# Ledger of designs, part 199: peptides against a protein of PDB entry 4PN1

Target 1, 261 residues: chain A of PDB entry 4PN1
Amino acid sequence: KIEMNFLNKPIVPDTTKVISNFLTHYLITEPVEHVEIEAKLGTLIDLETQNRFEFPVMNETILNPEFNLRTRFESDMTASEHKYLNEFLNQAFRDSQKPGRLPFAYKHTKQVDLFYETEDNSRDKIRVSKNQSDNQVLACVKKRRVADLFLYCPNDAFDIRISISDELPVSMPSGNQQPSLTRLKDRVGYVHQEIKIDLTKTTQNDPVYDTTERHELEVEFGNIADLRDRAQKAKDGMEAPLFRRVQLFMDNVRILRREHS

## One batch from the design tools (peptide; made by RFdiffusion4, then SolubleMPNN)

Design b1_p27_8_s2 (from b1_p27_8, 10 letters changed)
Fold by OpenDDE base, seed 1:
Structure b1_p27_8_s2 (fold): chain B 261 residues (1-261), chain A 27 residues (1-27)
Amino acid sequence: as target 1 above (261 residues)
Amino acid sequence: SFSFLEATKDIPSYQELNKLEEKLEKA
């Protein structure tokens, strides 16, 4: 008989524990009401060199947010990389439809995001999302970034930003208000076991922004209520359900960041 | 706010780890 280890039990990686605690804080300890939790693929850029940040580590590493590393995160990739990931996910979708597998769900959306300044001149903008085909309003929200956790991934093509945001539903801006920014989004979404994977091509026509087109991949927790329940159980001393869910999420992220053309 | 040090301070003891892993297998 072969055993997994000398305890003959699965172990919980430190990455899983740290991320679980990070999520628990904003789910339970200081709860965000309309929480969105997503991981984006991108690149940690050293502000001094303007190149990818280099840290003296050889594997996936959560960066300590208490240290100012003088970095920025660019949530972008090349069109070629984005296309490759789309083809990869399409194949994964097809394979998941086979007997004995849990199937992906798929959705393709094209929307326009209109950004409006708030009356109070707050830094947070109101985002109105509309369907491109019929101009129907899909959402009107004020999104506030609450916290970020960065993973430096020296062995992979991409680094990771896990973000916690508050997406507050708000009333539509007044009819006389003009948008300060308009973005076109072409998004393909995949859902597997309540984890959402989105590939988004964003086009923006604003002279203030350096890039007119962006290619993003994001992984999101699709069932916040379940995640909050798991986090509460973790606070009450039952950590396993939360750890398992975070491990699943991170394994999906790891698969995606390792794939490249 | 989230503290990294607080999130990492509690590395489980041998006994705690064993109990945790047992819970993980049952989940």
Scores: peptide ipSAE 0.015, ipTM 0.302, DockQ to the pose 0.192
Fold by OpenDDE base, seed 4:
Structure b1_p27_8_s2 (fold): chain B 261 residues (1-261), chain A 27 residues (1-27)
Amino acid sequence: as target 1 above (261 residues)
Amino acid sequence: SFSFLEATKDIPSYQELNKLEEKLEKA
């Protein structure tokens, strides 16, 4: 007979607890109405060295947001890395179609994002997303970044930023407004157990700056209502459902950040 | 008992962090 530990009870890792609490704050305590919660793969860069951040830790570590570590997060990867991850996810998709597995869903989307300045000259821009093929409006939102939680992952190819955003639905900009920025997005989306994994190639045409191409991978909670329910239960003393969901999310993130070309 | 929820209540908003960064760039 094997037991889990000397108490024979599940133990929740600190990482799971910290993230769960972070999410609970913005889901329940100070609730964001139209919350988006995602993790992006990227690199923490030390502003002093312009190299990847070096912290005296040997494994996945949540950085305390109260400390200014003089870092920036680059949510980008090489085209080669992005291609590798795409191939990896394609294989995972295929394997999940086998009997006895929970299947991935797959979606390929090409969209155009048009960014408009707000009348109040706020830093938050209105984003109109359109389907590139038929110009159907997919969304019109004002996205505000609420909070970030950074994970330094010295043993992995990527560091992680978990972001909480408010995606407020707003009215379409007036017909007289010109977009300040246009972004093309080629997105390959994978969904497994309501966790969304998106590989996005973004092409941005800035009139002032050269066309920049970015390759991003993001992992998102696909069922916010369920997550909010779990967070409420956690606040009411039943933490297990939330911890399980956060653990699932983080396991997917951990798988992805370890993959490299 | 230590509550992680309570520990995260003081997490600065992204706006507060941005303001702090702006101050550092000007200094």
Scores: peptide ipSAE 0.014, ipTM 0.272, DockQ to the pose 0.072; fails the geometry check
Fold by OpenDDE base, seed 5:
Structure b1_p27_8_s2 (fold): chain B 261 residues (1-261), chain A 27 residues (1-27)
Amino acid sequence: as target 1 above (261 residues)
Amino acid sequence: SFSFLEATKDIPSYQELNKLEEKLEKA
């Protein structure tokens, strides 16, 4: 007979605990009402060298937000990397349809995001998202970035930013207001066990600069209510449900950040 | 070297995937 360890119980990785605590803060302690929690794949850039950040660690490491490491995060990848990940996820989707597996759901969305300045000159813009095919309004929100947690991943193709955002539903801008910015988004979404994985190609027209394209991959908690419930239980001393969900989330992120062409 | 063509030859199109999802949601 073989046991997992001398307690014969699963052990929670420290990374899971740290992330769980981070999430619990913005779910329970200082709760964000319309919280979005996502991880984006990208690159930590050293502001001094303008190269990928180098830190004296050998594995996935959560950067302490209390320390200014003079980095920026670029949530972008090459078109080739993005295509590879798309194919990878397509294969994962197909494999999940087999008997005995939990299936992925799949959604392809083409939308236009219109950004409007707020009347109060708030730094946060109102985003109106419309379906490109029929111009139906999908959402009208004011998104506020609340917090970020960065993971340096020296062994993988990408670093990770976990972001807490408040997506406040707001009324549509006045009919006479023109958007300050327009973005086209081609998004392929995969959902597995209420974890959303989105591949997004964003096209932005800048009047001064050429059309810019970004290729992003994000992993999002699809069931915030459940996550909040788990976080509350964790605050009450039952941490296991939260840890399990965070572990699932992070495992999906880890799978994706390791994939490259 | 990664060959996108080779890797994708048996992968259903987005349209096919969407159709498959619709079937699964109705099941």
Scores: peptide ipSAE 0.000, ipTM 0.275, DockQ to the pose 0.011; fails the geometry check
Fold by OpenDDE base, seed 3:
Structure b1_p27_8_s2 (fold): chain B 261 residues (1-261), chain A 27 residues (1-27)
Amino acid sequence: as target 1 above (261 residues)
Amino acid sequence: SFSFLEATKDIPSYQELNKLEEKLEKA
């Protein structure tokens, strides 16, 4: 017989514990009411070199936010990388439809995001999202970024930013207001076990800069209520359900960040 | 001993991090 270890018990990785604690803080301790929790694939850039940062580590590492690492995170990827990931996810979708598997759900959406300045001149903009085909209003929110946690992944194509945001539903801007910014979003979404994986092409017209296209991949917790329940249980001393959910999330992220064209 | 709670208690807000990044970019 083979045992898992000398205790013959499962061990939780420290990465899972740190992330779980981070999430618990903003779910339970200082709760964000309309919380969105996502991981974006991208690159940690050294502000001095403008190249990918080089940390003296050999594997996935959560960066300590208390240290000034002189980095920025770029959530963009090339069109070819984006296309490759789309093809990869399409194959994963097909494979998941086979007997004995849990199937992906798939959705393709095209929307227009209109950004409006607030009357109080706050830095936070109101975002009105509309369906591109029929101009139906899908959402009107004021989004505030609350916190970020960065993972440096030296062995993979991408680094990771886990972000916590507050998406507050708000009233529509007055009819006399003009949008300060307009973005077109072409998004293909995959959902597996309540984890959302989105590939998004964003087109933005800037009066100063030529039309810019951004390619993003994000992984999001699709069931916040369940996650909050798990986090509460963790605070009450039962950590296993939260750890399992975070592990699932991170495993999906790990699969994706290893893929490249 | 290292505590996971201690490691995450003082995570800066996005706004704080962004301010730091902006300062470094201007430097």
Scores: peptide ipSAE 0.016, ipTM 0.310, DockQ to the pose 0.077

Design b1_p27_8_s3 (from b1_p27_8, 9 letters changed)
Fold by OpenDDE base, seed 2:
Structure b1_p27_8_s3 (fold): chain B 261 residues (1-261), chain A 27 residues (1-27)
Amino acid sequence: as target 1 above (261 residues)
Amino acid sequence: MFSFLEATKDIPKYQELNKLEEELEKS
């Protein structure tokens, strides 16, 4: 008979614990009211070399935010990488429809985001989201970035930024205000076990800057209420449900960041 | 964006999704 370890009990990876604690802080300890929790695939860039950051580690590593590593995170990929991931997810979608599997859901959306400056000259802009086809207002929010957690992944195609954001619903800007920024978003979304995976092509029109195009992949917790409940249970001494959910989330992220053309 | 249609166009089970995708590609 083989046992898992000398205690014959499950052990939780430290990465899972660290991320779980990070999430618990912003879900329970200092709760963000309209919290969005997402992981973006991208690249940690060393500001000195302008190349991908090289840290003296050999595997996935959560970077300590207490240290200034002089890095920036670029949440972008090439069109070819984006295409590959799209094809990969399409295949995963098809495979999940087979008997005995939990199916993916799929949705394609085209959206226009209009960004407006706030009267108080706050750093946070108001985002008005509209459906590109009929110009219907989908949302009007002020998104505030609350915290980031960076994972350096030297063995994979991408590094990871986990972000905590607050999406505060706000009133529409006055009719006299012009948007400071316009973004066209073409997004395909895949949902599996309430984890959202979005591939987004963004075209940004800035009156000051040239048009820029970005290709992004994000993984988001689709059920924040459930996650908050799990986090509360963790604070109360029952950590397993939270750990399981975080593990699921991270495994999906790990699958995606390893895929490359 | 890379069309979901290419992946599902020949699969009857996904006809509804294919129709939606076609509409979005035409817009």
Scores: peptide ipSAE 0.216, ipTM 0.836, DockQ to the pose 0.011
Fold by OpenDDE base, seed 3:
Structure b1_p27_8_s3 (fold): chain B 261 residues (1-261), chain A 27 residues (1-27)
Amino acid sequence: as target 1 above (261 residues)
Amino acid sequence: MFSFLEATKDIPKYQELNKLEEELEKS
């Protein structure tokens, strides 16, 4: 007879537990009201070398936020990498439509984001999102970055930033106010088991630096209410549901960060 | 963005999606 371990009970990876605790903090302990939780693929850059950070570890590692590692996170990737991921996800979508699978949902959107300064000159800007086709307002929010958790992934094409944000719905800016920044977003979104995967091409026109284009991939928890419920249960001593959900999320992230052109 | 048509071209329920994708690719 074969057993899983000497207790013959399943265990969870430490990474899953650490991330779960991180999420629980901002879901339950110090709850963010309008929370958005996403992981972005990118690169941890060493501020001294301007190259990818080199950490003396051999696998996926959550960086301790208490330490200043003198890094920045670049969420941009090449157009080629972005294209490859798009094709990869397209194939994954196709395969998921087969009998016996859970299907992906897909949505392609083009929107413009208009950023406005607040009257109080706070650092947080108001973002008005509009559909590019008809200029219909999709959202008006004030987004605040609450916390970040960085994963250094030496064996993969990308490092990961998990971000907790507060997206507060706010009233539209006054009609006389001009946007301080405008961004065009071309986004393809894939949803599988309430995990949202977005490929976004962002174009920004700058009078000084000309037009800049960024290519991003983000993975988001699509059901915050469920996640919060799971986190509450975890606080109450039942951690398994939360661990399972975080594991699912991270497995999707792990698949994606290994893909490159 | 990049084409999604290859993934959906033969899926009947995504006919409308294919049309939208074609329009978006042309813009």
Scores: peptide ipSAE 0.073, ipTM 0.762, DockQ to the pose 0.012; fails the geometry check
Fold by OpenDDE base, seed 4:
Structure b1_p27_8_s3 (fold): chain B 261 residues (1-261), chain A 27 residues (1-27)
Amino acid sequence: as target 1 above (261 residues)
Amino acid sequence: MFSFLEATKDIPKYQELNKLEEELEKS
């Protein structure tokens, strides 16, 4: 018989613990009511060099948010990388439809996001999302970025930003308001075990950004209620369910960030 | 931009999705 280790007990990776604690904070300790939790693939850019961030580590490393590292995160990839990931996920979808597997669900959405300034002129904007085909309102939310956790991944194609956001449902802006920004989103979404994987092409006319198109890959917790329940259990001394869910999430992220054209 | 056809071509359940994807690609 083979044992896992000299205690013959599962061990939780430190990364899982750190992320779990991070999530627990914003789920339970200082709870965000309408929380969205997602990971984006991208690149940590060193503001001094304008190249990918270089840190004296050899593997996946969570950066301490208390330190100003003078970096920016670019949540973008090339069209070819995006296409490669799409093909990869398509194959994963196909394979998951086989007997004995848990199937992916798939959804393709084309939407228009209209951003409006708030009446209080806060940094938070109201986002109205509409279906491109029939202009059906899909959502109207005020999204606030609450916290970020960055993972530097020197061995992989992408670095990771895990974001906590508050997506507060709000009433539609007044008819006299003009959108400050309009984005066209072409999104293909894959859902497996309540984890959402979205490939999004965003087209926008932004005077600040040089690129009119952005290619993003996002991984999101699809069942926040379950995650919150797991986080509460963790606070109550039962950590295993939360660790398992975070591990699943991160394994999916790890698979994706290693793929490139 | 994105193709779902290759992934679902052999899955009868997703024939309607394939049709939808074709329409979306034309638009």
Scores: peptide ipSAE 0.065, ipTM 0.705, DockQ to the pose 0.011
Fold by OpenDDE base, seed 5:
Parts: sequence; C-alpha cells; structure tokens
Structure b1_p27_8_s3 (fold): chain B 261 residues (1-261), chain A 27 residues (1-27)
Amino acid sequence: as target 1 above (261 residues)
Amino acid sequence: MFSFLEATKDIPKYQELNKLEEELEKS
C-alpha cells in the first residue's frame, strides 16, 4: 500500500497559498467589481544592469511587493519564442481533442484597440476594441491596474507577472474625440477548463517612430464568478477548492514558461 | 504566424473556423 505522505493527504504548495491569499484579497476583502486576473510571461529586468534580474534563489519565487527590488517587468518575448509557443499550444489543442481528454476551445481574433483620454484627465484611458474585419465594437472599458504579483523563475525562460485589474465598462467616447493611441492586435486564444491562454501580437504605428511589434502570452482565469465563490469559501475556512483552482492555473503557467524555442 | 489550419483540418466541428483562419491569413 502506498500513501502520499504520513497524513495520506494532499499537500498544498506554499506558492499556491500565497497566490490564493493575494487573489482572495481582491476578490473578497477589497473586492474589485470587474476583476481581470491574468498572468503574463515576460522578464524581470534589473534597473541597474538592464539585464534579467538575478535574485539569490534557485526556484520559482514570489517577490514580496513590500520591497523595492529596483526591477521592471517586460511583458514581451521574441517572435521566435512566440511562434514556438503557438505551435506548442496548437499541438496541445490537437492532443486534447482525442477521446478521454477535455478539449481545448480555440478562437482567433484581429482587433484594433483605440485609447482615449478621459474627461477627468485621469491616468486611466478608455479602451475601445473593434474587430478589424467589420469595425464592430467588441468592448469599451476603462482598465485600472490594481495590483501586481511577480514571480521570479530562474529555471525557466520567463518570469511571471500576475495582475489584478479592474475593467470597468464605460460609455463610448464622444464622436469628436480622437484616439491618443491605436494598436493592432492579432490574438489567438486557447481555453482549457476555463483557463484562457492568449497569444497576442501587438503592432503599434507611430508617425515619427518605426512600427513596433510586441509578442505576449497571457494566462487568465476564465470564470471569475467561480473563482470568487471559491475565494469566499476559503475566507470561510474551506480553502481546498480555491487552492485547487489556483494550482491548476499555476500549473498551466508553469508549463508555458518552461517552453522556449 | 497564428495558423490553426493544420491543427483542425480533419475536425468537422472546426470547418467554419478553418474558413475563418484562411481569410485571416490572407488579410
């Protein structure tokens, strides 16, 4: 007979607990109404060296937000890395269609994001997203960044930023307003067990500067209502459902950040 | 860059998606 451990019970990784507590705060304690919770793959950059940050740890480590480590996060990767991840996810999609598996869903979108200044001159801009093919409005939101949690991943190709954002639906800007910025987004989205994985190529045209392109991968909780319910249960003393969901999320993130071209 | 045609070509459920992908790749 084999047991998991001397208690014969699953053990929750500390990372899962820390992230779960972080999420619970913004889901329950100080609830964000239109919360978006996503993890982006990227690189923690040391502001002094402008190279990838070197922290004296040997594995995945959540950085304490109370400490200024003089870092910035670059949510970008090379075109080659992005292509590799796309191919990897395509293969994962194919494999998931086999009998006995839970299938991925897939969606490809090309959209234009138009950013407008707010009437109150707030820091947050209004984003209008339109479908490139028919110019239909997909969304109009004011996105506020609420909090970030950074994971330094020395053994992987990417570090991680988990972000809490408030995506407040707002009315369309007045017809006389001109966008301050426009971005083209080519996005492929994969959904598995309500975890969304998006590969996004963003193109920004500048009349003065050359066209810039960014390649991003983000992993998002696709069912916020369920997550909030789990967080509430956790606050009430039943933590297992939340831990399991966060672990699922993080396992998907871990798979992706380990892949590189 | 984001081709899905090869992944779904043999899946009847994704016939419409394949058509969309073809259009998107040409755009």
Scores: peptide ipSAE 0.021, ipTM 0.616, DockQ to the pose 0.011

Design b1_p27_8_s4 (from b1_p27_8, 9 letters changed)
Fold by OpenDDE base, seed 3:
Structure b1_p27_8_s4 (fold): chain B 261 residues (1-261), chain A 27 residues (1-27)
Amino acid sequence: as target 1 above (261 residues)
Amino acid sequence: SFSFSEATKDIPRYQKLDELQRKLEAS
């Protein structure tokens, strides 16, 4: 017989514990009402050098949120990398349709996001999302970034930002208001075990600057109610369900961040 | 606000360090 270890019990990585604590904080301790939890692939940039951040570690490392490392996060990748990931996920989708596997769900969405200034001139903008084809309103929200957790990944093509956001549904802007910004989003979405993986191509027209394109990959928890339940159980002393869900989430992220063109 | 202490509450090494720090402050 082979055992897992000398205790013959599963162990939980520190990464899982820290992320679980992070999520529990904003799910239970200081609960965000309309919470969105996502991980974006990108690059930590050193503000001093404007190059990718360098730190003397040799593996995935959660950065201490209380320490100012003078970095910024760029949630972008090249078109080639984006295309590669799309092809990779398409293959994963196909493979998951085979007997004995849990299948991916697939959705392709094209939408227009219109951003409006608030009447009180707050920094938060109202986002109206419409279907690109028929202009049907899909959502009207005010999104607030609540917290970030950064993972430096020296061995991979991408670093990771895990973000907690509050997406507050709000009423439509008045008919007299003009959008301050318009973005076209072409999104390919994959869902596996209630984990959402989205590849998004964003096009923004600027009257002063050339049209800019951004390529993003995000991984999102698709069942917040379940996650909140797991977090509550963790606060009550039963951590295993939360750890398992976080491990699943992070394993998917780890798969994706290793892939590149 | 998510703190370092909250982040590391279940990590044994940091628990020991916190304990040591508390002892030093009490001394």
Scores: peptide ipSAE 0.201, ipTM 0.668, DockQ to the pose 0.246
Fold by OpenDDE base, seed 4:
Structure b1_p27_8_s4 (fold): chain B 261 residues (1-261), chain A 27 residues (1-27)
Amino acid sequence: as target 1 above (261 residues)
Amino acid sequence: SFSFSEATKDIPRYQKLDELQRKLEAS
């Protein structure tokens, strides 16, 4: 007989605990009403060197948000990397359709995002999302970035940003308003066990950065109600359900960030 | 190249999945 450790009890990784606490704060303690929780693959850039951030660690490390490390996060990848991940996920999708597996769901969406300034000159813009094919309004929201948690991943192709956002449904802008920004999105979405994985190609006219196309991969909690319930239970002293869900989420993120062409 | 099996070889829950996969491939 083998035991898992000298106590023969499960051990929760620190990463799981830290992320769980981070999520619990914005789900329960200071609750965000229309919360979106996602992890994006990208690169932590050192503002001084303009190269990938370097820190004397040898594995996945959550950076303390209380420290100003003079970094920025680039939520982008090369077209080749994006293509590789798409092929990887397609294969994972196919494999999941086999008997005995839990299947992926798949969705391909092409949409246009129109961004409008708010009347109160708020920093937050109103985003109107429309389907490219029929111009149907899919959503009208005011998205506010609430908090970020960064993971430095020296052994992997990508670093990670976990973001808490508030996507407040709002009324459509007045007909006289012109969008300040338009964005075309080609999104391929994969859902497995209520974890959503999106590959997005974004076309945007950016006069400042001279970037016409971005390639992003994001992993999102697809069942916020369930996650909130788990977080509440954690506040009430039962942390295991939340830890399990966060572990599942992070395992998927870890798989993806390790893949490289 | 990334190998999931190699990365998860010491994780019991994934070992069970590997066993299941081997059974599926043999059937």
Scores: peptide ipSAE 0.012, ipTM 0.249, DockQ to the pose 0.017
Fold by OpenDDE base, seed 2:
Structure b1_p27_8_s4 (fold): chain B 261 residues (1-261), chain A 27 residues (1-27)
Amino acid sequence: as target 1 above (261 residues)
Amino acid sequence: SFSFSEATKDIPRYQKLDELQRKLEAS
């Protein structure tokens, strides 16, 4: 017989605990009503050196939010990296269709996002998402970034930003209002055990940005209601369900950030 | 907002430090 350790009990990594606490805060303590929780692959950039952030650690590390590390997060990758990840996920999709596995779901979406200014001149814009093919409205939301948690991953191709956002459904802008910004999104979505993995190519004709095309990979919790339930249980002292879900989420993130050509 | 204290509330090392700090403040 083999035991997990000398206590024969599962051990929860600190990373899992911290992230769980982070999620619990915005799910339960200060609940965001229309919460979106996602991790994006990218690069922590040192604002002083303009190079990738460097810290004397040798593994995945959650950065203390109370420290000003003078970094920015670039949630972009090269077309080559994006293509590689797409091929990787395609293979994972195929493998998951085999007997005895839980299958991926797959969806390819092309949409246009139209951004509108709000009447109150708030910083947040209204985003209207439409299907590119038939202009059907998919969503009309006001998205607010609530919080971020950054993971420095020195051994991997990418660092991670976990973000809490509020996607408030709002009414459509008036017909006479013109969008201030338009983005085309080509999204390939994979779903496994209600964890969403999206590869997105964004095309934007905006002089403010140096690149017209952006390549992003994001991992999102697909079942917020379940996650909120787990967080509530955690708040009540039953942490295991939340820890398991966070562990699953992070393992998927870890797989993805390690893959590169 | 989310704080370091909340982030590490269930991590023994930081919990201990918080306890020590509270004791110092109470003295």
Scores: peptide ipSAE 0.244, ipTM 0.690, DockQ to the pose 0.225
Fold by OpenDDE base, seed 5:
Structure b1_p27_8_s4 (fold): chain B 261 residues (1-261), chain A 27 residues (1-27)
Amino acid sequence: as target 1 above (261 residues)
Amino acid sequence: SFSFSEATKDIPRYQKLDELQRKLEAS
């Protein structure tokens, strides 16, 4: 007979606890109404060196947001890396369709995002997302970045930014307004156990600059209501459900950030 | 806003560090 440990019960990593508390804050303590919670793969850049940030640690670590480390986060990867991850996820999708597994869901979307200035000259822009094929409106939101939590991952190809955003549904801009920015998005989405994994190719045309293309991978909690419920339970002293969901989320992130072409 | 104390409230090591820091500041 084998037991998990001398207590024969699961142990929660500190990373899980910290992230859980971070999420609980913006789910329960200072609740964001239309919260989006996502992790993006990218690179922490040292502003002084303009190279990848280096810290004297040997594994995944959450950076304390109270300390200014003079870094920026670049949520981008090479086309090769992006392609590799796409192939990897395609294989994972196929494998999950086998008997005895929980299947992935798959969705491919091509959309255009139009950004409009707000009437109040807020820093937040209104984003109108439309389907490229039929120009149908998919969403109209004002997205506000609320908080970020950064994970430095020295052993992996990518660092991680976990972001809390408020995606407030808003009315469509007036017909007389022109978008200040337009982006084309080619997105493939994989959903497994209500965790969304999106690979996105974003093309942006600038009249002054050459067309820019970005390759992004994001992992998102697909069931916020459930997550909020779990967070509330955690506040009430029952932490296990929240920890389990956060662990699942982070395990998926960890799988992805380790993959490299 | 999110704070370190909130993030680590259930992590004993950080609780101890926080307590130590408070003691040092008070001395």
Scores: peptide ipSAE 0.114, ipTM 0.597, DockQ to the pose 0.277

